# Ledger of designs, part 92: peptides against a protein of PDB entry 2C5K

Target 1, 91 residues: chain A of PDB entry 2C5K
Amino acid sequence: EDPFQQVVKDTKEQLNRINNYITRHNTAGDDDQEEEIQDILKDVEETIVDLDRSIIVMKRDENEDVSGREAQVKNIKQQLDALKLRFDRRI

## One batch from the design tools (peptide; made by RFdiffusion4, then SolubleMPNN)

Design b2_p27_5_s4 (from b2_p27_5, 16 letters changed)
Fold by OpenDDE base, seed 2:
Structure b2_p27_5_s4 (fold): chain B 91 residues (1-91), chain A 27 residues (1-27)
Amino acid sequence: as target 1 above (91 residues)
Amino acid sequence: ERKKYEEKVKELRKATEEKEKELEEKE
């Protein structure tokens, strides 16, 4: 069991949910779920902190393979930033 | 779904803390 990969997977699913919501709701405030989406955005932002911390700690162990994890987190950050921008630009 | 997500994040945080403790004990 690798909680890091599980969180990455779940985070990407959350981002996908946000993406789908934005696609279907190009007008701000037109749905009761908007507040929940905002909460998810914040949750993902906080999750990234936990992911980064896990990488930093694991890198201290020479026997741990953290290859690709930093890239995974970077990708998540990029997706989040893009979604936040799209979400905020909705009229 | 969000609850499940939050629970997994908690598991990650705990795993990180435990790993950090192990590293400190070996130092």
Scores: peptide ipSAE 0.677, ipTM 0.927, DockQ to the pose 0.835
Fold by OpenDDE base, seed 1:
Structure b2_p27_5_s4 (fold): chain B 91 residues (1-91), chain A 27 residues (1-27)
Amino acid sequence: as target 1 above (91 residues)
Amino acid sequence: ERKKYEEKVKELRKATEEKEKELEEKE
């Protein structure tokens, strides 16, 4: 098991859930799940910190290859930022 | 589902901490 890849996978699943929610709820506050979605957005933001820390630590080991991990996190950050913007722009 | 997510994040953080300890012991 690779905890990093598992978290990446789970994070993407959370982002997909948020994306699907936004597409179904283009008006803010029209559903009781609104607060949960906000919590998930915050959770993902905090998870990115843990992912970055993991990469930094692993890069200290010459026997570890972190190739691709930084790109994975970058992609997650981009998705999160886009979803935050879409979520906040709802009226 | 959020529970699973949070648990995996905890596992990642723990693995990171353990790796950091190993590195400190080797360095």
Scores: peptide ipSAE 0.677, ipTM 0.928, DockQ to the pose 0.914
Fold by OpenDDE base, seed 5:
Structure b2_p27_5_s4 (fold): chain B 91 residues (1-91), chain A 27 residues (1-27)
Amino acid sequence: as target 1 above (91 residues)
Amino acid sequence: ERKKYEEKVKELRKATEEKEKELEEKE
């Protein structure tokens, strides 16, 4: 098992959950799960730090190819930023 | 679900730390 890929997979699942939540709840504070969603957003943000750290360390090894991993993290960051914006814009 | 997620993150962090140790040992 590759822990990096597992985390990427799980992170994407969390982002998908958030996306679905926003779609169903376009009004802030209308659901008991909102606090949990906020926690997940924060968790993903912190996870990205761990993912980046992993890449930085791997880049110190000339035998490791991290180009694909960097692209994956970039994609996650973009998704997170978009979701944050949508989440915060809710009335 | 979140617990599972956080556990995987911990595994990643450990793997990263282990890699750092390996790199330092080669220096």
Scores: peptide ipSAE 0.676, ipTM 0.927, DockQ to the pose 0.925
Fold by OpenDDE base, seed 4:
Structure b2_p27_5_s4 (fold): chain B 91 residues (1-91), chain A 27 residues (1-27)
Amino acid sequence: as target 1 above (91 residues)
Amino acid sequence: ERKKYEEKVKELRKATEEKEKELEEKE
């Protein structure tokens, strides 16, 4: 059981959903899914806080290597930022 | 789907809290 990796996986799935939605909907507020996508964006932002907290705690244990986890979270943050920019630029 | 996602996030938070508790006992 690795809840960190499970959350990373699920977060990437959420980001993928957002990406697909943006591709299908180039105009803002054109359907009833718009609000849900906005909620998912916020959910991911909050999840990143939980992922970072997990890493911070693990770093207090000298026997834990979190370099890989830090890279994973960095990648998620970059994906989120790119998607937020695309989402907000929709006319 | 979102409910399941939130559940996994809660599990992560619990695991983090448990690890933090272990560290407090050892430090």
Scores: peptide ipSAE 0.677, ipTM 0.928, DockQ to the pose 0.852

Design b2_p27_6_s1 (from b2_p27_6, 12 letters changed)
Fold by OpenDDE base, seed 3:
Structure b2_p27_6_s1 (fold): chain B 91 residues (1-91), chain A 27 residues (1-27)
Amino acid sequence: as target 1 above (91 residues)
Amino acid sequence: SSLEEEIEEEKKRLEELSKKMRENRFK
């Protein structure tokens, strides 16, 4: 499979899992899960940087089809931002 | 070519990133 698409899929799955957790845990706790979520969200931010870099590099090759990839990254960024807001709003 | 090598490096990084993310899947 296309490694770019795999990363996109894995990233969205992580964000969805965290979102589901937040739904079940509407109040912030002091358990290890909260710290893990923070770490994963940070990792997702770094993943987005890697995705953007890959697009920039591959766009230099006329034979590499990157159609739709920028929109996919944009979508992930939006999902991340929404999740971060939800995560931080919890009491 | 140099570009081909860069593309392969990017793909390799993405593969490794995906692997790490799957291994560290949130439960």
Scores: peptide ipSAE 0.674, ipTM 0.934, DockQ to the pose 0.877
Fold by OpenDDE base, seed 4:
Structure b2_p27_6_s1 (fold): chain B 91 residues (1-91), chain A 27 residues (1-27)
Amino acid sequence: as target 1 above (91 residues)
Amino acid sequence: SSLEEEIEEEKKRLEELSKKMRENRFK
């Protein structure tokens, strides 16, 4: 499998899992999971940097098909931003 | 080639990143 697509999949899976947690816990908590979420969100930010870097490198090779990858990363960024907003707005 | 090596390194880095994320999946 394409490792880029795998990372995209894994990242979206993480964000979805967190989103589901927030749905079940619509108020901010003081448990370890809240801290874990914050850590994962930070990890996702770093993952996005890695994905962007990958695209830049792959685009240097005309034989490498990177069609749609920039849009995929943009989608992840939007999902992350929306999740951050939802996470932070909980009282 | 140098670019070919960079591409392989990027792919390997992404593979490792994926493994780490799956290992640390939120539950």
Scores: peptide ipSAE 0.672, ipTM 0.933, DockQ to the pose 0.893
Fold by OpenDDE base, seed 5:
Structure b2_p27_6_s1 (fold): chain B 91 residues (1-91), chain A 27 residues (1-27)
Amino acid sequence: as target 1 above (91 residues)
Amino acid sequence: SSLEEEIEEEKKRLEELSKKMRENRFK
């Protein structure tokens, strides 16, 4: 298994789970889930840092194929930003 | 080589990240 692709998959899965929750809960509430979401969003930000670092290291090896990885990380960043906006704009 | 070791370390780091993310999956 490619650990990079696994992390990408896991990250998108987390963001999708949060997005589904926000869809079902259009208003913020006094819920432990809200705090958990905030923690996970912060963890995703740190995960993106790790993904970017891995790309930088792998690009130093001509034998490593990192084609498309930068675009994948960019896509995750866009998904994260959109989700954070939805999360914060809830009444 | 140093680069080979760094690559292996990055792969191990990503594997551990994936494991932790799955263990802390939002429900």
Scores: peptide ipSAE 0.673, ipTM 0.933, DockQ to the pose 0.867
Fold by OpenDDE base, seed 1:
Structure b2_p27_6_s1 (fold): chain B 91 residues (1-91), chain A 27 residues (1-27)
Amino acid sequence: as target 1 above (91 residues)
Amino acid sequence: SSLEEEIEEEKKRLEELSKKMRENRFK
């Protein structure tokens, strides 16, 4: 198992779950789930930092295969930004 | 080597991060 790929998968799953929630709840609420979403979005931001760090470290070893990882992180960042926009723009 | 240790530590960090994310899965 590649822990990098697992984190990528878990992160995208979280963002997808939140996106689905926002789709079903187009108005902002003041409940536990809204706060949880805020917390998770912050956690994802920190996760991205960890992913980037791992790439930097492993790129120092020519024997490590990090092909495509930068693009994967970029994709997560884009997904996060889009989700944050949807979340914040809700009435 | 130092690099080998850093790589293993990084992999361990990611494993732990993944575990935490799964435990905190949004429902």
Scores: peptide ipSAE 0.674, ipTM 0.933, DockQ to the pose 0.868

Design b2_p27_6_s2 (from b2_p27_6, 14 letters changed)
Fold by OpenDDE base, seed 5:
Structure b2_p27_6_s2 (fold): chain B 91 residues (1-91), chain A 27 residues (1-27)
Amino acid sequence: as target 1 above (91 residues)
Amino acid sequence: SELEKEKEEEKERLKKISEKMKKNKFK
């Protein structure tokens, strides 16, 4: 099994779970879930750093093609940014 | 090689991240 793909999958699943929560909760509340979401979003940012680091190491190997992995990380970053905007704009 | 060792270290780090995410799964 590919640990990189596993982390990508795990990260997207976390973001999807949060997105589903926001869909059901259009207003911010005094809820432990809100704080947990904020913590997870911060953890996702750090996870992206770890994914990027692994790509940097792979790029040192001329036999490795990292373009697909770079595209996956770019997609996660876009998903994270969109989710942050949605999370913060709630009344 | 040193590069292969570093690649393996990154894989191990990612495995640990995955394990932590399982424990911190949002519900």
Scores: peptide ipSAE 0.724, ipTM 0.946, DockQ to the pose 0.913
Fold by OpenDDE base, seed 4:
Structure b2_p27_6_s2 (fold): chain B 91 residues (1-91), chain A 27 residues (1-27)
Amino acid sequence: as target 1 above (91 residues)
Amino acid sequence: SELEKEKEEEKERLKKISEKMKKNKFK
Protein backbone atom coordinates (compact mmCIF):
# COMPACT_ATOMS: atom_id res chain seq x y z
CA GLU B 1 0.00 0.00 0.00
CA ASP B 2 1.15 3.50 -0.90
CA PRO B 3 0.68 5.72 2.16
CA PHE B 4 0.25 8.77 -0.07
CA GLN B 5 -2.59 7.17 -1.97
CA GLN B 6 -4.14 5.98 1.28
CA VAL B 7 -4.19 9.50 2.68
CA VAL B 8 -5.62 10.86 -0.56
CA LYS B 9 -8.36 8.25 -0.38
CA ASP B 10 -9.03 8.92 3.30
CA THR B 11 -9.22 12.66 2.73
CA LYS B 12 -11.63 12.39 -0.16
CA GLU B 13 -13.77 10.00 1.84
CA GLN B 14 -13.94 12.49 4.70
CA LEU B 15 -14.94 15.26 2.35
CA ASN B 16 -17.55 13.05 0.73
CA ARG B 17 -19.03 12.14 4.11
CA ILE B 18 -19.29 15.80 5.00
CA ASN B 19 -20.82 16.59 1.63
CA ASN B 20 -23.41 13.89 2.19
CA TYR B 21 -24.19 15.34 5.60
CA ILE B 22 -24.68 18.79 4.11
CA THR B 23 -27.03 17.28 1.57
CA ARG B 24 -29.12 15.82 4.39
CA HIS B 25 -28.79 19.02 6.42
CA ASN B 26 -29.00 21.81 3.89
CA THR B 27 -29.52 24.45 6.57
CA ALA B 28 -26.93 25.44 9.12
CA GLY B 29 -27.33 23.73 12.45
CA ASP B 30 -26.02 24.24 15.95
CA ASP B 31 -25.26 20.64 16.83
CA ASP B 32 -21.96 18.99 17.59
CA GLN B 33 -21.67 17.67 14.05
CA GLU B 34 -21.47 21.17 12.64
CA GLU B 35 -18.49 21.86 14.86
CA GLU B 36 -16.95 18.52 13.96
CA ILE B 37 -17.23 19.40 10.28
CA GLN B 38 -15.37 22.64 10.86
CA ASP B 39 -12.66 20.77 12.73
CA ILE B 40 -12.31 18.13 10.02
CA LEU B 41 -12.11 20.76 7.30
CA LYS B 42 -9.24 22.34 9.21
CA ASP B 43 -7.60 18.93 9.56
CA VAL B 44 -7.91 18.42 5.82
CA GLU B 45 -6.07 21.68 5.24
CA GLU B 46 -3.24 20.41 7.40
CA THR B 47 -3.30 17.05 5.63
CA ILE B 48 -2.88 18.83 2.32
CA VAL B 49 0.22 20.52 3.70
CA ASP B 50 1.59 17.11 4.64
CA LEU B 51 0.79 15.71 1.20
CA ASP B 52 2.56 18.65 -0.42
CA ARG B 53 5.57 18.09 1.83
CA SER B 54 5.71 14.50 0.70
CA ILE B 55 5.66 15.60 -2.92
CA ILE B 56 8.41 18.14 -2.32
CA VAL B 57 10.64 15.39 -0.93
CA MET B 58 9.81 13.09 -3.83
CA LYS B 59 10.64 15.81 -6.35
CA ARG B 60 14.19 15.79 -5.03
CA ASP B 61 14.51 12.33 -6.58
CA GLU B 62 14.87 12.69 -10.33
CA ASN B 63 13.69 9.12 -10.78
CA GLU B 64 10.29 9.87 -9.26
CA ASP B 65 7.36 11.13 -11.31
CA VAL B 66 5.13 13.26 -9.11
CA SER B 67 2.85 14.65 -11.82
CA GLY B 68 0.00 12.36 -10.87
CA ARG B 69 0.38 13.11 -7.18
CA GLU B 70 0.41 16.84 -7.76
CA ALA B 71 -2.79 16.51 -9.75
CA GLN B 72 -4.36 14.49 -6.94
CA VAL B 73 -3.53 17.14 -4.36
CA LYS B 74 -4.88 19.83 -6.67
CA ASN B 75 -8.10 17.86 -6.96
CA ILE B 76 -8.40 17.56 -3.18
CA LYS B 77 -7.84 21.29 -2.79
CA GLN B 78 -10.60 21.98 -5.29
CA GLN B 79 -12.93 19.56 -3.53
CA LEU B 80 -12.16 21.17 -0.19
CA ASP B 81 -12.80 24.67 -1.50
CA ALA B 82 -16.08 23.66 -3.06
CA LEU B 83 -17.18 21.97 0.14
CA LYS B 84 -16.22 24.97 2.26
CA LEU B 85 -18.30 27.17 0.02
CA ARG B 86 -21.27 24.86 0.25
CA PHE B 87 -20.90 24.53 4.01
CA ASP B 88 -20.68 28.27 4.59
CA ARG B 89 -23.56 29.19 2.29
CA ARG B 90 -26.11 27.30 4.33
CA ILE B 91 -28.61 29.51 6.14
CA SER A 1 20.84 7.44 1.20
CA GLU A 2 19.72 10.46 3.12
CA LEU A 3 17.05 11.23 0.56
CA GLU A 4 15.71 7.70 0.79
CA LYS A 5 15.53 8.08 4.56
CA GLU A 6 13.56 11.29 4.20
CA LYS A 7 11.22 9.61 1.75
CA GLU A 8 10.61 6.82 4.23
CA GLU A 9 10.03 9.33 7.00
CA GLU A 10 7.37 11.01 4.90
CA LYS A 11 5.74 7.65 4.30
CA GLU A 12 5.62 7.01 8.02
CA ARG A 13 4.17 10.47 8.62
CA LEU A 14 1.43 9.78 6.11
CA LYS A 15 0.71 6.41 7.70
CA LYS A 16 0.14 8.15 11.01
CA ILE A 17 -2.15 10.67 9.37
CA SER A 18 -4.18 7.85 7.90
CA GLU A 19 -4.47 6.18 11.28
CA LYS A 20 -5.67 9.41 12.85
CA MET A 21 -8.27 9.80 10.14
CA LYS A 22 -9.58 6.32 10.86
CA LYS A 23 -10.22 7.29 14.45
CA ASN A 24 -11.86 10.57 13.48
CA LYS A 25 -13.98 9.30 10.62
CA PHE A 26 -16.96 11.57 10.16
CA LYS A 27 -20.36 9.94 10.30
Scores: peptide ipSAE 0.725, ipTM 0.946, DockQ to the pose 0.911
Fold by OpenDDE base, seed 1:
Structure b2_p27_6_s2 (fold): chain B 91 residues (1-91), chain A 27 residues (1-27)
Amino acid sequence: as target 1 above (91 residues)
Amino acid sequence: SELEKEKEEEKERLKKISEKMKKNKFK
């Protein structure tokens, strides 16, 4: 098991779940679900920091190739930004 | 080595993150 890949998978699944919720709920609410989404999005931001830290450590080993991992984190950041835009722009 | 130790520490950190995310799965 690769903990990095597990976290990547978990993060993308969380974002997908939220994206699906937004699709079903195109208007912003003021309930526990909306607050939970805000909390999870903030947690994802922190998770990205942790993923980046992991990559920084790996990059200190010249025998490690981190290009694939860097691409994965970039993809998560893009997914997060897109989701935040959808979430915030709801009426 | 110190680097290998730090690499292992990061793995453990990520394991904990995964565990927390499982508990906070959005539904």
Scores: peptide ipSAE 0.725, ipTM 0.946, DockQ to the pose 0.908
Fold by OpenDDE base, seed 3:
Structure b2_p27_6_s2 (fold): chain B 91 residues (1-91), chain A 27 residues (1-27)
Amino acid sequence: as target 1 above (91 residues)
Amino acid sequence: SELEKEKEEEKERLKKISEKMKKNKFK
């Protein structure tokens, strides 16, 4: 599979798993899972940077259409932002 | 070409990211 699409898939899957966890744990705890979530969210932010970098390189090729990939990254950013708000809102 | 080389390097970086995410799968 396309490595870009694989990373997009992996990222969305991670965010979905965290979102499901937050649904089951509506209040913040002090266990190791909360710290792991914070670490993963930070890693996702870095992954988005890497995805954007790959798009920048692709844009240098006139034969490549990156509009679809840009839309995918935009969607991941929106999903991440929404999840971060939900995560931080918990008491 | 130089551009094709850079594109391939980006693919390899993304593969490594995917492997790391697989090992760090949240449950």
Scores: peptide ipSAE 0.723, ipTM 0.946, DockQ to the pose 0.919

Design b2_p27_6_s3 (from b2_p27_6, 14 letters changed)
Fold by OpenDDE base, seed 5:
Structure b2_p27_6_s3 (fold): chain B 91 residues (1-91), chain A 27 residues (1-27)
Amino acid sequence: as target 1 above (91 residues)
Amino acid sequence: SELEKLKKEEQKKLEEISKKLKENKFK
């Protein structure tokens, strides 16, 4: 398994799990789940930084095409931003 | 080469990140 693809998969899985939770919980709670979500979203932000770093290293090799990986990271960033908006707008 | 070593290091970092994400899986 490609470690990059594995991280992409794991990250999307986390975001999907949180999205499903928000769908079931339209009001913000005061339990450990809400704090855990905040922590995971922060961890995803750091994971994106690490994914970008790996792409930067790959781009040093002119024989490597990173456009697909860059698109994947862009997609994760968009998914994260949309999810953060849903999470924060809950009453 | 230096580049191949850097690539390998990034691969290892990503493997550790994957482990972290799985350990911290939201339930």
Scores: peptide ipSAE 0.719, ipTM 0.944, DockQ to the pose 0.881
Fold by OpenDDE base, seed 1:
Structure b2_p27_6_s3 (fold): chain B 91 residues (1-91), chain A 27 residues (1-27)
Amino acid sequence: as target 1 above (91 residues)
Amino acid sequence: SELEKLKKEEQKKLEEISKKLKENKFK
């Protein structure tokens, strides 16, 4: 498995794990707990930025068809956005 | 804790990605 696909796989797994955590903790915790969740989500966002950067490089420098990879990143972005919405709307 | 573990795993992944990008090996 190539590094891009491994990162995609790991990111989806991490989003699933934090989603499960938020499901089990459906009410906001203390400030420290909320900040930790926010930090994880922010780090996932940074991972997505890096994935986009790699796609730009592959498309520009190697002239490869990256449509499949772009679709994968789009799916992860949607998953992250949905999770952020769940996180922000907790009581 | 569970959150600390998740955060640490993500940070480790980011570090690896950063290294691979700097070496032009992340594809």
Scores: peptide ipSAE 0.166, ipTM 0.703, DockQ to the pose 0.043; fails the geometry check
Fold by OpenDDE base, seed 3:
Structure b2_p27_6_s3 (fold): chain B 91 residues (1-91), chain A 27 residues (1-27)
Amino acid sequence: as target 1 above (91 residues)
Amino acid sequence: SELEKLKKEEQKKLEEISKKLKENKFK
């Protein structure tokens, strides 16, 4: 598996783990794990920037098709946004 | 080529990101 696909997989797995945690903990609290989640979500945002950068570089090669990778990043962004919404709306 | 070098640099960055994500795996 190439590094791009590995990062996509790792990122989605992180988001899924957090989503599962939120499902089990629907009430926000003063917990170390809450801060960890915030830090991870911020790291995912930066990871998405790095994924986009790699696509920009690939697009400089006329023989590369990046449409699939662009769709994957779009999907991760949507997953992140949905997760942020769930995280922030907890009482 | 310069483009190939740039591609490899991006791949190396992604490899390091993957390692970081695994190290910081949420539990």
Scores: peptide ipSAE 0.716, ipTM 0.943, DockQ to the pose 0.911
Fold by OpenDDE base, seed 4:
Structure b2_p27_6_s3 (fold): chain B 91 residues (1-91), chain A 27 residues (1-27)
Amino acid sequence: as target 1 above (91 residues)
Amino acid sequence: SELEKLKKEEQKKLEEISKKLKENKFK
């Protein structure tokens, strides 16, 4: 598996793990894990920047089709946004 | 080519990001 796909996979795994945690903890708490989640979400945002950068570089090659990768990043962004919304709306 | 070198550099960056993500796997 190429590094781009691996990062996509790893990122989604992180988001899924956090989503599962939120499911088990539907109310916000003072746990250290809450802070860790915030840190991870910020890291995911930076990871998305890195993924986008890699796509930009790839697009410099006119023979490369990046539409699939762009769709994958879009999907991750949507997943992140949904998760952030869920995380923030907890009482 | 220079573009291929740049592509490889980005690939290496992503490899490192993957390692970081695995190291910081949420538990």
Scores: peptide ipSAE 0.719, ipTM 0.943, DockQ to the pose 0.907

Design b2_p27_6_s4 (from b2_p27_6, 13 letters changed)
Fold by OpenDDE base, seed 5:
Structure b2_p27_6_s4 (fold): chain B 91 residues (1-91), chain A 27 residues (1-27)
Amino acid sequence: as target 1 above (91 residues)
Amino acid sequence: SSLEKEIEEEKKRLEEISEKMRKNKFK
């Protein structure tokens, strides 16, 4: 088991679930789910910090294969930013 | 070594993050 890949998978799954919710709910609500989304998006931001730190540490070991990990984190950041924009633009 | 310990700590941290995220899965 690769913890890094697991976190990437879990993060993308969370973002996809939120994206699907926004697709079904084009109008912003005032319920607990809207607040939960805000909390999860904030947690994803912190998770990205942890992923980046992990890459920095692993790159110090020549025996660790970190190829493609920086691109994976970049992709998550792009997905997060796009999702935040959709979330905030709802009336 | 110090690096080996740091690597293990990072892997453990990521594992804990994954577990928390799975328990807090959005529905």
Scores: peptide ipSAE 0.729, ipTM 0.945, DockQ to the pose 0.851
Fold by OpenDDE base, seed 3:
Structure b2_p27_6_s4 (fold): chain B 91 residues (1-91), chain A 27 residues (1-27)
Amino acid sequence: as target 1 above (91 residues)
Amino acid sequence: SSLEKEIEEEKKRLEEISEKMRKNKFK
């Protein structure tokens, strides 16, 4: 499989898992999972940088089809921002 | 070529990211 698409899939799965957790735990606690969530969100931010870089590099190759990839990254960024908002607003 | 090498490096990085993320799957 295309490693770009695999990362997109893995990232969205992580964000969905965290979102589901927040739904089940709508109040912030002193649980180790809260710290794990913060770490994963930071990892996702770095992953987005890597995804964007890969697009920039591959766009230089006339034989590489990168159509739709920028939109996919944009979608992940939006999902991340929405999740951060939910996470931070918990009392 | 130089570009081909860069592309392969990007794909390798993405593959490694995927492996790490799957190993660190949130539960």
Scores: peptide ipSAE 0.730, ipTM 0.945, DockQ to the pose 0.882
Fold by OpenDDE base, seed 1:
Structure b2_p27_6_s4 (fold): chain B 91 residues (1-91), chain A 27 residues (1-27)
Amino acid sequence: as target 1 above (91 residues)
Amino acid sequence: SSLEKEIEEEKKRLEEISEKMRKNKFK
């Protein structure tokens, strides 16, 4: 599979896994998993930077089809922001 | 070309990111 699409898939899977966890744990606890979630969310932010950079580079090549990639990254950003909101609003 | 090299480097970086993420799945 296209490395870009693979990263998109992997990122969304991570966010979904965290979202499912938050659903089962609506109250923030003194758990190592809470810290792990924070670390993963930061990693996702960096991954988004890498995805955006790859788009910029590949758009310079007429032979590379990057159609829809900007929208995919935007969707991930929105999913991340929504998840952060759920995560941070827990008591 | 220089651009082809840059593209290959980007693809390689993304592959590495994917591998790391898959090895670090949240559970």
Scores: peptide ipSAE 0.728, ipTM 0.945, DockQ to the pose 0.904
Fold by OpenDDE base, seed 4:
Structure b2_p27_6_s4 (fold): chain B 91 residues (1-91), chain A 27 residues (1-27)
Amino acid sequence: as target 1 above (91 residues)
Amino acid sequence: SSLEKEIEEEKKRLEEISEKMRKNKFK
């Protein structure tokens, strides 16, 4: 198993789960899950840093296949930003 | 080699991140 791809998968799954929650809860509430979402979003930001670092290290080895990884991380960043916007705009 | 060690450390770090994330799966 490629741990990079696993983290990408897990991260996108988390973001999707949060997105689904927001869909079901279009208004912000005093729910414990709201705080959990904030915590997870912060964790995702840190995960992105770790993913980027891993790419930098792997690129130093010509035998490592890092094709497409930078684009994958970019995609996650875009998904995160979109989700943050959606989350924050709830009234 | 030094690079091989760094690569292995990065892979291990990512594995740990994955495990933690799956354990803390949002529901």
Scores: peptide ipSAE 0.728, ipTM 0.945, DockQ to the pose 0.881

Design b2_p27_7_s1 (from b2_p27_7, 14 letters changed)
Fold by OpenDDE base, seed 5:
Structure b2_p27_7_s1 (fold): chain B 91 residues (1-91), chain A 27 residues (1-27)
Amino acid sequence: as target 1 above (91 residues)
Amino acid sequence: LREQQKKLREKVKELREETKKKEEELE
């Protein structure tokens, strides 16, 4: 499988898992999972950099269409931002 | 979560390597 698509899929899956965790834990706590979530959110930010770099390189090839990939990354960014908002607003 | 993220990081490495190869091919 294309590593780009695999990364997109797995990233969204991780964000969904975290979103489900927040639903079950709507208050900030001193759980080991809190730190783990913070680490994963940082990893996702770095992953987005790698995804964007991949797109930038592909855009240099006239034979490649990156429109779909750009939309996928945009969606991940939106999902990440929404998740950060939910995570940070927990009291 | 951690185990899944570990596997994801490996896929990110694969992505980075493919990106590098593509970039080199375009030079």
Scores: peptide ipSAE 0.705, ipTM 0.945, DockQ to the pose 0.920
Fold by OpenDDE base, seed 4:
Structure b2_p27_7_s1 (fold): chain B 91 residues (1-91), chain A 27 residues (1-27)
Amino acid sequence: as target 1 above (91 residues)
Amino acid sequence: LREQQKKLREKVKELREETKKKEEELE
């Protein structure tokens, strides 16, 4: 079993954890947690690149089932964008 | 968050390796 679905799941969970943190911390700070979140958001951007590459490669093989994967990645991108906006708009 | 991200990065490494393997198979 390829790790694609696990990466999708874990990425969404991580974004949810950050979203929950923002709920508890509505004011922007300059502590280790703020830096950690910024680092994770960058890691997620890289993860999305890896997910997209996986899809592109798998689509070259007619024997591979990539159904729904593009939609899954699109959903993650939307979740990330919404989270980044929420994070940046904190006072 | 850090521990979860560490685990996620490990799974991403697996994803990269599987992708690389598939690319090699398609060559």
Scores: peptide ipSAE 0.704, ipTM 0.944, DockQ to the pose 0.813
Fold by OpenDDE base, seed 3:
Structure b2_p27_7_s1 (fold): chain B 91 residues (1-91), chain A 27 residues (1-27)
Amino acid sequence: as target 1 above (91 residues)
Amino acid sequence: LREQQKKLREKVKELREETKKKEEELE
């Protein structure tokens, strides 16, 4: 599996794990897990930048089709935004 | 979560290197 697909897969998996955590911890806490999740969410934001940059470079090659990759990144962005909203809405 | 994120960060580094190689290929 190429690095792009691996990063996409692992990013989605991390977001799913955080989503599951929020389900089990629907109230904001002051523990190490809260900080860890905040750090991961920030890392994911930066990862998305790297994914987008990869796509931009690939678009410079006329022989490459990036439509599938763009859709994957779009999905991750939506997943991240939804997760951030859910995380921030916790009481 | 921490160990998985550590592995993910390593894969992101690989992605960055792949991107760099592709940029060099296109030059």
Scores: peptide ipSAE 0.704, ipTM 0.944, DockQ to the pose 0.878
Fold by OpenDDE base, seed 2:
Structure b2_p27_7_s1 (fold): chain B 91 residues (1-91), chain A 27 residues (1-27)
Amino acid sequence: as target 1 above (91 residues)
Amino acid sequence: LREQQKKLREKVKELREETKKKEEELE
């Protein structure tokens, strides 16, 4: 499989798993898993940089079709932002 | 979550290397 699509899929799945965790833990905690989630969210931000770079490079080749990839990354960014907001606003 | 993230980072590394390779091919 194309590593771009695999990364997109796995990133979204990680964000979904975190979202599910927040649902089960709607109050902020101070345990190891809370810190793990914070670390993963930061790592996802760096993953997005790598996804964007991939798109930028592929766009330099007119024979490559990057249609949909920019939208996929935009969707991940939106999912991340929503999740960060949900995570941070927990009481 | 940690093990899943480790696997994801491995795929990200693969993506980065392919991106680098493609960039070099375009030069």
Scores: peptide ipSAE 0.705, ipTM 0.944, DockQ to the pose 0.940

